# Designs tried in a protein design run: peptides against a protein of PDB entry 4U39. Part 193

Target 1, 302 residues: chain A of PDB entry 4U39
Amino acid sequence: SIKVIGVGGGGNNAVNRMIENEVQGVEYIAVNTDAQALNLSKAEVKMQIGAKLTRGLGAGANPEVGKKAAEESKEQIEEALKGADMVFVTAGMGGGTGTGAAPVIAQIAKDLGALTVGVVTRPFTFEGRKRQLQAAGGISAMKEAVDTLIVIPNDRILEIVDKNTPMLEAFREADNVLRQGVQGISDLIATPGLINLDFADVKTIMSNKGSALMGIGIATGENRAAEAAKKAISSPLLEAAIDGAQGVLMNITGGTNLSLYEVQEAADIVASASDQDVNMIFGSVINENLKDEIVVTVIATG

## One batch from the design tools (peptide; made by RFdiffusion4, then SolubleMPNN)

Design b2_p29_5_s1 (from b2_p29_5, 14 letters changed)
Fold by OpenDDE base, seed 4:
Structure b2_p29_5_s1 (fold): chain B 302 residues (1-302), chain A 29 residues (1-29)
Amino acid sequence: as target 1 above (302 residues)
Amino acid sequence: MKLFGFGVGKTAKEAIEKMKKSMEEFEAK
């Protein structure tokens, strides 16, 4: 089974966005120290952590409170994660709960033998230096606790969105990028198809890989596959080129009109941007909700 | 949603070839 755990406000917003986009074949768990915020989650499983420590009033933007809250609730987290083959831990770094609790939850998942993937954001620079410093500590702790850590640099989202994009929309886009990171992987594993992915192949590419980079490209019209692939490999979300990665995972998602030629063209572009001796997973997904859009997600590990 | 193609390889070439084969097998059903 695949479990997606949203931790704190940003993680729970991402989980809500996943549910709204009908991400299939995953169990959603919302984790928070704030009981009121947790009640707004769309997840089937809602877990309040640190009830004794926080009394449901949240972590007060203190990562140490978030950490202690997860430690207090360790047994509950273990029970919720039991039997998972894969666990996605998603959080907005820089806050109290997400920053402190996500590494603890990730470690619990890993200790249970799940393939543990972190998908987290760095705060925007405008959220202030304190959040950036807290996020750096949380990211460092996540690296030790996960098999693969995808870090989304929120400031790079500002390069993808229009300059006139309201601050609220930039946060929504951060939630959407977190969704795309989880969905880009989970759709390959959990989507019902005539082809069963061997989960062992995913484990080979994602186990103990440390930091990963993610690129996303979306295009429509003529040459949409090539355009989407080029956008993905040159994505502002990529802090480095995908050359030198030890593993590459590519998801090509399109509508019912997605052709074999388009999939091949996109895959050839990503392959050409990668090292020759790289472990690669290519997956192609039909999403009937996509009309003329192709979405290419590239995850480079190692 | 449906997964209609998948390829895994130690090289991009191998992964693409397996993906193509898997998609062809899907279209043939």
Scores: peptide ipSAE 0.255, ipTM 0.815, DockQ to the pose 0.849
Fold by OpenDDE base, seed 5:
Structure b2_p29_5_s1 (fold): chain B 302 residues (1-302), chain A 29 residues (1-29)
Amino acid sequence: as target 1 above (302 residues)
Amino acid sequence: MKLFGFGVGKTAKEAIEKMKKSMEEFEAK
């Protein structure tokens, strides 16, 4: 089974966005120290952590409180994660709960033998230096606790959106990028297909790979596959080129009109941008909710 | 949603070839 855990406010917003977009084949768990915020989650499983420590009042933007809250609730987290083959831990770094609790939850998942993938954001520079420093500490702790850590630099989202985009829309886009990172991987594993995806192959590419970069490309029209692939490999979300990666995962998602030729064209573009000796996973997904759009997600590991 | 194709390889070429084969098998069913 695949479990997605949203940790704290940002992680729970991302999980809500995943549920709203009907990301299939995964179980959603919302984790928070704030009981009022947790009640707004759309997840079936809602877990308040650190109830004794925080009394449901949240972590007060202190990562140490978030950490201790997860430690207090360790047994509950273990029970919720038991039997998962894969666990996604999603959080906005820089806050109290997400920054402190996400590494603890990730370690619990890893200790249970799940393939543990972190999908986290760095705060925007405008959120202030304190949040950036807290995020750096949380990201460092996540790197040790996960098999693969996808870090989304929120400042790079500002390069994808219009310069006049309101701050609230920039946060919504960060939640959407978190969704795309989880969905790009989960759809390859959880979607019923004629091919039994050997979960062992996914483990080989994602186990103990450390930091990963994600690129996303979306396009429409006659050259949509090539355009989406080019946008993915040149995505502002990629802090480096994918040619230095030890592994590459590519998801090509389209509507019912997605052709074999379009999949090949997109895959050839990503392959040409990658090292020749890199372990690669290519997957193609039909999403009936996509009409004329192709979405290419590239994850570079190592 | 349906998985239309999947390919794994030590090289991009191998992964693409396996993906192509898997997609052809899907279309043939």
Scores: peptide ipSAE 0.239, ipTM 0.808, DockQ to the pose 0.850
Fold by OpenDDE base, seed 2:
Structure b2_p29_5_s1 (fold): chain B 302 residues (1-302), chain A 29 residues (1-29)
Amino acid sequence: as target 1 above (302 residues)
Amino acid sequence: MKLFGFGVGKTAKEAIEKMKKSMEEFEAK
């Protein structure tokens, strides 16, 4: 089974966005120290952590409280994650609960033998230096606790949105990018197809790879496949070129009109931007909710 | 949603070839 665990406010917002977009074949778990915030989750499984420590009042933006809350609730977390083949841990780094608890939860998943993937955001620079410093500590702890860590730099989201975009919409876009990171991988594994991906191949590419980079491209029109692929490999979310990566995952998703030629064209562009000897997974997904849009997601590992 | 093509390889070329083959097999059904 695949489980997605949202940790703290940002992680739970991302999980809500995943549920709203009907991401299939995954189980959702919401974790928070704030009981009131947790009640707003759409996840089937809702877990309050650190009930004795925090009394449901949240972590007060302190990562050490988030860490201790997860440690207090270790047995409950273990039971919720038991039997998962893969665990996605999603969080907004820089806060109390997400920053402190996400590494503990990731380690629990890894110790249970699940392929553990972190998908986390760095805070925007405007959220202040304290959040950036807390996020750096949490990201460092996540690197040790996961098989693969995708870090989304929120400041790079500002390069892909309009300059007049309200702050609330910038946070919604961060939640959407978290969704795309999880869905880009989970759709390759959990989406029913005539050919199932061997989960062993995913393990080979994602196990013990450390930090990963993600690029996303979206396009419409006659050259949509090539444009989406070019946008993905040149995405502002990529802090480096995908050249030199040891592994690459590509997901191309389109509507019912997605052609074999379009998939090939997009794959050839991503392949040409990658090393010749890279371990590569390509997947093509039909999403009936997409009309004329093609979405290319590239994840570079190693 | 349906997965209609998948390819894994030690090279991009191998992965693309396997993906193409998988998609052709899907379209043939």
Scores: peptide ipSAE 0.267, ipTM 0.822, DockQ to the pose 0.860
Fold by OpenDDE base, seed 3:
Structure b2_p29_5_s1 (fold): chain B 302 residues (1-302), chain A 29 residues (1-29)
Amino acid sequence: as target 1 above (302 residues)
Amino acid sequence: MKLFGFGVGKTAKEAIEKMKKSMEEFEAK
């Protein structure tokens, strides 16, 4: 089974976005120290952590409170994660709950023997230096607690959106990028197909790989596959080129009109941007909710 | 949603060839 855990405000917003986009084949768990915020989650499983410590009033933007809250609720977290083959831990770093609790939850998942993938954001520079410093500490702790950590630099989202984009929309886009990171992997594993993905192959590429980078490309029109692939490998979200990665995962998702040629063209572009001896997973997904769009997600590990 | 094709390889070339084969097998069923 695959479980997605949203931790704190940003993680829970991402989980809500996943549910709204009908990400299939995953169980959703919302975790928060703020009981009021947790009640707004769309997840079937809602877990309040640190009820004694915080009294449901949240972590006060203190990562140490988030950490202690997860430690207080360890047994409850273990029970919720039991039997998962894979666990995604998603959070916005820089806050109290997400920054402090996500590494603890990730370690619990890893100790249970799940393939543990972190998908987290760095705060925008405009959120201030304190959040950036807290996020750096949380990301460092996440690296030790996960098999693979995808870090999304929120400031790079500002390179993709219009300069007049309201701050609220920039946060919504960060939630959407978190969704795309989880969905890009989970769809390859959880989507029913004629070919079962060997979960052992996913483990080989994602186990103990440390930091990973993600690129996303979306395009429409006659050259949509090539354009989407080129956008993915040159994505502002990639802090480095995918050349030099030890592993690459590619998901190409299209509508019912996705052709074999389009999948091959996109794969050839991603392969040409990668090292010759890189471990690669390619997957193609038909999403009936996509009309003329192709979405290419690239994850570079190692 | 349906998985249309999948390929894993120790090289990009191997992964692509397996994916192509998998997609051909899908279309044949």
Scores: peptide ipSAE 0.238, ipTM 0.807, DockQ to the pose 0.848

Design b2_p29_5_s2 (from b2_p29_5, 16 letters changed)
Fold by OpenDDE base, seed 4:
Structure b2_p29_5_s2 (fold): chain B 302 residues (1-302), chain A 29 residues (1-29)
Amino acid sequence: as target 1 above (302 residues)
Amino acid sequence: MKLFGFGVGKTAKEAIEKMKESMLENEAK
């Protein structure tokens, strides 16, 4: 089974966005120290952590409180994650609960033998230096606790949105990018097909790989596959080129009109930007909700 | 959603070839 655990406010917003976009084949768990915020989650499983420590009033933007809250609730987290083959831990780094609890939760998942993937954001620069410093500590702790850590630099989202985009929409886009990171992987594993991807192959590419980079490209029109692939490999979300990665995962998602030729063209572009001896997973998904759009997601590991 | 095809390889070439095979098998059904 695949479990997605949203940790704190940002993680739970991302989980809500995943549920709204009908990400299939995953179980959703919402974790928070704030009981009121947790009640707004759309997840089937809602877990309040650190009830004794925080009394449901949240972590007060203190990562140490988030950490201690997860430690207090360790047994409850273990029970919720038990039997998962794969666990996605999603959080907005820089806050109290997400920054402190996500590494603890990730370690619990890993200790249970699940393939543990972190998908987290760095705060925007405008959120202030304190959040950036807290996020750096949380990201370092996540790297030790996960098999693969995808870090989304929120400041790079400002390069892909309109300059007039309101601040609130930039946060929504961060939640959407978190969704795309989880969905880009989970759709390859959990989407029913005539031939299913062997979970052992996913483990080979994602186990003990440390930091990963994600690129996303979206396009429409006659050259949409090539354009989407080019956008993905040159995505502002990529802090580095995908060249030198030990593993590459590509998901191409299109509508019912997605052709074999388009999938091949996109794959050839991603392959040409990758090392020759890279472990690679290519997946193509038909999503009936997509009309003329193609979405290419590239995850580079190692 | 439906998986249209997938390919895994130790090289990009191998992964693409396997993906093409997978997609062709799926189109034939």
Scores: peptide ipSAE 0.363, ipTM 0.869, DockQ to the pose 0.882
Fold by OpenDDE base, seed 3:
Structure b2_p29_5_s2 (fold): chain B 302 residues (1-302), chain A 29 residues (1-29)
Amino acid sequence: as target 1 above (302 residues)
Amino acid sequence: MKLFGFGVGKTAKEAIEKMKESMLENEAK
């Protein structure tokens, strides 16, 4: 089974966005120290952590409180993650609960033998130096606790949105990018097909790979496959080129009109931007909710 | 949602060829 665990406010917002977009074949768990915020989660499983420590009042933007809250609730986290083959841990780094608890939860998942993937955001620079420093510590702890860590630099989201975009919309876009990172992987594994991707191949590409980069491209029109692929490999979300990556995962998702030619064209573009001797997974998904759009997600590991 | 096809390889070329085979097999059924 695949489980997605959202940790703290940002992680839970991302999980809500996943549920709203009907991401299939995954179980959702919402974790928070704030009981009031947790009640707003759409996840089937809601877990309050650190009830004794915080009394449900949240972590007060202190990562040490988030860490201790997860440690207090270790047994509950273990039971919720039990039997998962893969665990996605999603959080916004820089806060109290997400920053402190996400590494603890990730380590619990890894110790249970699940393939553990972190999908986290760095805070925007405008959130202040304190959040950036806290995020750096949380990301460092996540790297030790996961098999693969996808880090989304929120400041790069400002390059793909209008400069007049309200702060609330920039946060919504960060939640959407977190969703796309999880969905880009989970759809390849969990989407029913006549021939399914072997989970062993996913383990080979994602196990003990450390940091990963993600690029996303969306396009419409006659050249939509090529345009989406080019946007993905040149995405502002990529802090570096995918050249030199030890592993590359590509998901191309389109509507019912997605052609074999379009899938090949997108794959050839991603391949041309990658090393010749790289472990690659290419997957194509038909999503009936996509009309004329193609979405290409590229994840580069190592 | 439906998986259209997939390919895994130690090289991009191998992964693409396997993906093509997978897609063709899925279209034939």
Scores: peptide ipSAE 0.381, ipTM 0.880, DockQ to the pose 0.843
Fold by OpenDDE base, seed 1:
Structure b2_p29_5_s2 (fold): chain B 302 residues (1-302), chain A 29 residues (1-29)
Amino acid sequence: as target 1 above (302 residues)
Amino acid sequence: MKLFGFGVGKTAKEAIEKMKESMLENEAK
């Protein structure tokens, strides 16, 4: 089974966005120290952590409180994650609960033998230096606790969105990028097909790979596949080129009109930007909710 | 949603070839 665990406010917003977009084949768990915020989660499983420590009032933007809250609730977290083959841990770094608890939860998942993938955001620069410093500490702790850590630099989202985009929409886009990172992987594993991707192959590419970069490209029109692939490999979300990666995962998602030629064209573009001796997973998904759009997600590991 | 095809390889070429095969098998069904 695949479990997605949202940790703290940002992680739970991402989980809500995943549920709203009907990401299939995954179980959702919402974790928070704030009981009121947790009640707003759409996840079936809601877990309040650190009830004794925080009394449900949240972590007060202190990562040490988030850490201790997860440690207090270790047994409950273990029970909720038990039997998962793969665990996605999603959080917004820089806050109290997400920054402190996400590494603890990730370590619990890893210790249970699950393939543990972190999908986290760095805060926007405008959220202040304190959040950036806390996020750096949380990301460092996540690297030690996960098999693969996808870090989304929120400041790079501002390069994708219109300059006039309201701050609230920039946060929604960050939640959407978190969704795309999880969905780009989970759809390859959990989406029913005539032939499914072997989870062993996913383990080979994602186990003990450390940091990963994600690029996303979306396009419409006659050259939509090539354009989406080019946007993905040159995505502002990529802090570096995908050359030199030890592994590359590509998901091409389109509507019912997605052609074999379009999939091949997109894959050739991503391949041309990658090293020749790289472990690669290429997957294509038909999503009936996509009309004319193609979405290419590239994850470079190692 | 349906998986249209997938390919795994130690090289991009191998992965693409396997993906093409997988897609063709899915279209023939």
Scores: peptide ipSAE 0.384, ipTM 0.881, DockQ to the pose 0.859
Fold by OpenDDE base, seed 5:
Structure b2_p29_5_s2 (fold): chain B 302 residues (1-302), chain A 29 residues (1-29)
Amino acid sequence: as target 1 above (302 residues)
Amino acid sequence: MKLFGFGVGKTAKEAIEKMKESMLENEAK
């Protein structure tokens, strides 16, 4: 089974966005120290952590409170994650609950023997230096607790949105990028097919790989596959080129009109940007909710 | 949603070839 656990405000917003986009084949868990915020979650499983420590009032933007809250609720987290083959831990770094609790939850998942993937954001520079410093500490702790850590630099989202985009929309886009990171992987594993991807191959590419980079490309029209692939490999979300990666995962998702040729064209572009001797997983998904749109997600590991 | 195809390889070429095979099998059924 695949479990997605959203930790704190940013993680729970991302989980809500996943549910709204009908990400299939995964179990959703919302974790928070704030009971009021947790009640707004759309997740089937809602877990208040640190009830004794915080009394449901949240972590007060203190990562140490988030950490202690997860430690207090360790047994409850273990029970919720039990039997998972894969666990996605999603959070916005820089806050109290997400920054402190996400590494603890990730470690619990890893200790249970699940393939543990972190998908987290760095705060925007405008959120201030304190959040950046807290995020750096949380990301460092996540690296030790996960098999693969995808870090989304929120400042790079400002390069893919309109210059006049309101601050609130920039946060919504960060939640959407978190969704795309989880969905890009989970759809390859959890989507029914006549032949399914072997989870052992996913483990080979993602186990003990440390930091990963993610690129996303979206396009429509006649050259949509090539354009989406080119956008993915040159995505502002990539802090570096995908060359030199030890593993590459590509997901191409389109509507019912997605052709074999389009999938091949996109894969050839991603392959050409990668090293020749790299472990690669290529997957293609039909999503009936997509019309003329193609989405290419590239994850480079190692 | 439906998986259209997948390919795994130690090289991009191998992964793409396997993905093509997988897609063709899924279209034929």
Scores: peptide ipSAE 0.361, ipTM 0.872, DockQ to the pose 0.857

Design b2_p29_6_s1 (from b2_p29_6, 18 letters changed)
Fold by OpenDDE base, seed 1:
Structure b2_p29_6_s1 (fold): chain B 302 residues (1-302), chain A 29 residues (1-29)
Amino acid sequence: as target 1 above (302 residues)
Amino acid sequence: MKEIIGLGIGKTAKEAIEKMKASFLEKKA
């Protein structure tokens, strides 16, 4: 089974966005120290952590409280993650609960033998230096606790969105990018089809790979496949080029009109930006909700 | 409904693309 665990406010917002966008074939778990915020989760499983420590009042933007809250609730987390083959741990780094608890939860998942993938955001620079420093500590701890860690630099989202984009929309876009990171992988595993990705192949690409980079491209129109692929490999979300990666996972998702030619064109572009001797997974998915849009997600590991 | 229409895995980009194309064609046939 695949489990997606949202940790803290940002992680739970991302999980809500995943549920709203019908990321199917996964079980959703919402984890928070704030009982009121947790109640707003759409996840099937809602877990309050650190109930004794925090009394449901949240972590007060302190990562140490988030960590201790997860440690207090270890047995409950273990039971919720039990039997998962794969666990996505999603969080917004820089806060209390997400920053502190996500590494603990990830380690629990890994210790249970699940392929553990972190999909986390760095805070925007405008959230202040304290959040950046807290996020750096949380990301470092997360890197040790996961098989693969996708880090989304929120400041790079500001390069993709309009300059007049309200701060609230920038956060929503961060939640959307978290969704795309999880969905780009989970759809290749969990989406029904004549061929499914063998979990052994996913393990080969994602086990003990450390940090991963993600690029996303979206386009419409006649050249939509090429444009989406070009946007993905040149995505501002990529802190480096995908050349030199040990593994590349590409998901091309389109509407019912997605053609073999478009899939090929997108794959050729991603391949041309990758090393010749890289382990590659290429997947193509039909999503009826995309209509004329193509979404290309590229994840580079290693 | 979501449906996977092609999947390719390889140690090279070329192999992965070829397998993906093959899987796509198999589904459309």
Scores: peptide ipSAE 0.367, ipTM 0.848, DockQ to the pose 0.876
Fold by OpenDDE base, seed 3:
Structure b2_p29_6_s1 (fold): chain B 302 residues (1-302), chain A 29 residues (1-29)
Amino acid sequence: as target 1 above (302 residues)
Amino acid sequence: MKEIIGLGIGKTAKEAIEKMKASFLEKKA
């Protein structure tokens, strides 16, 4: 089974966005120290951590409180994660709960033998230096606790959105990018089809790979496949080129009109930007909700 | 409903693409 755990406010917002976009074949778990915020989760499984420590009042933007809250609730987390083959841990780094609890939850998942993938954000620079420093500590702890860690630099989202985009919309876009990162992988594994990805192959590409980069491209029109692929490999979300990656996961998702030619064209573009000897998983997905849109997701590992 | 229409895995991008194409054609057949 695949489990997605949203940790803290940002992680729970991302999970809500995943549920709203019908990311299928995964179990959703919302984890928070704030009981009121947790009640707003759309996840089927809602877990309050550190109830004794925090009394449901949240972590007060202190990562040590988030850490201790997860440690207090270790047995409950273990029970919720039991039997998962893969665990996605999603969080906004820089806060109290997400920064402190996500590494603990990730370590619990890894200790249970699940393939553990972190999908986390760095805070925007405008959230202040304290959040950036807290996020750096949380990301370091996540890197030790996961098999693969995708870090989304929120400041790079500002390069994709209009300069006049309200702060609230920038956060919604960060939640959407988190969704796309999880969905890009989970759809390859959990989407029904005659062709299933062997979980052993996913483990080979994602186990003990450390930091990963994610690029996303979306396009419409006659050259939509090529444009989406070019946008993915040149995505502002990529802190580096994908040409040094030991592994690449590529997902191309389109509507019912997605052609083999379009799939090949997109794949050839991503391949041309990758090392010749790269371990690659390439999947093509039909999503009836994607009218004339093509979405290309590239995850580079190693 | 979402459906996987092709999947390819390889030690090279070329191999992965070829396997994906093969899998795509097998599903259409």
Scores: peptide ipSAE 0.420, ipTM 0.871, DockQ to the pose 0.877
Fold by OpenDDE base, seed 4:
Structure b2_p29_6_s1 (fold): chain B 302 residues (1-302), chain A 29 residues (1-29)
Amino acid sequence: as target 1 above (302 residues)
Amino acid sequence: MKEIIGLGIGKTAKEAIEKMKASFLEKKA
């Protein structure tokens, strides 16, 4: 089974966005120290952590409280994660609960033998230096606790969105990028088809790889596949080129009109930007909810 | 409904693409 755990406010917002976009074949778990915020989750499983420590009042933006809350609730987390083959841990770094609890939850998942993938955000620079410093500590702890860690630099989202984009929309876009990171992988594993990705092959590319980079490209029109692929490999979300990556996972998703030619063209572009000896997983997905859009997601590991 | 229409895995990008193409053709046949 695949489990997606949203940890703290940002992680739970991302999980809500995943549920709203009908990300299929995954179980959703919402984790928070704030009982009121947890009640707003759309996840089937809702877990309050650190009930004795926090009394449901949240972590007060303190990562040490988030950490201790997860440690207090370790047995409950272990029970909720038991039997998972893969665990996605999603959080906004820089807060109390997400920053402190996500590494603890990730370590519990890894110790249970699940392939553990972190998908987390760095705070925007405008959220202040304290959040950036807290996020750096949380990201460091996540790197040790996961098999693969995708870090989304929120400041790079500001390069993709219009200059007039309201601050609230920039946060929604961060939640959407978290969704795309999880969905880009989970759709290749959990989507019904004549061909299923062997979970062993996913383990080969994602186990003990440390930091990963994610690029996303979306396009429409006659050259949409090539444009989407070019946008993905040159995405501002990529802190570096995908050249030198030991593993690449590529997902191309389109509507019912997605052609083999378009799939090949996109794949050739990503391949040309990758090392010759890269371990590659390439998947093509039809989503009937996509009209004329193609979405290319590239995850580079190692 | 979402459906996987092609899947390729390889030790090289070329191998992955060729397997993906093969998988796509097998579904149309």
Scores: peptide ipSAE 0.376, ipTM 0.847, DockQ to the pose 0.848
Fold by OpenDDE base, seed 2:
Structure b2_p29_6_s1 (fold): chain B 302 residues (1-302), chain A 29 residues (1-29)
Amino acid sequence: as target 1 above (302 residues)
Amino acid sequence: MKEIIGLGIGKTAKEAIEKMKASFLEKKA
């Protein structure tokens, strides 16, 4: 089974966005120290952590409170994660609960023998230096606790959105990028098809790989596949080129009109940007909710 | 509904692409 755990406010917003976009074949768990915020989660499983420590009032933007809250609730977290083959831990780094609790939850998942993938955001520069420093500590702790860590630099989202985009929309786009990171992987594993990905192959590419880079490209029109692939490999979300990666996971998703030619064209572009000797998983997905849009997701590991 | 229409795994990008193409064709056949 695949479990997606949203940790704290940002993680829970991302999980809500995943549920709203019908990311299928995964179990959703919402974790928070704030009981009122947790009640707004759309997840089937809602877990309040650190009830004794915080009294449901949240972590007060203190990562040490988030950490201690997860430690207090360790047994409850273990029970919720038991039997998962794969666990996605999603959080906004820089806050109290997400920054402190996400590494603890990830370590619990890893100790249970699940393939543990972190998908987290760095705060925007405008959120201030304190959040950035807290996020750096949380990301460092996540790196030690997961098999693969995808870090989304929120400031790079500002390069994709219009300059006049309201702050609230920039946060929504961060939640959407978190969704795309989880979905890009989970759709290859959990989507029904005549061809299933062996979970052993996923483990080979994602186990003990440390930091991973993610690129996303979206396009429409006659050259949509090539344009989406070019956007993915040159994505502002990539802190480095995908060359030198030991593993690449590529997902191309389109509507019912997705052609083999388009899939091949996109794949050739991503392959040209990758090393010749790279362990690659390449999947093509039909999503009936996509009309003329193609989405290419590239995850580079190692 | 979402459906996987092709899947390829390889030690090279070329191998993965060829396997994906093969799997895609098998599903459309």
Scores: peptide ipSAE 0.447, ipTM 0.888, DockQ to the pose 0.890

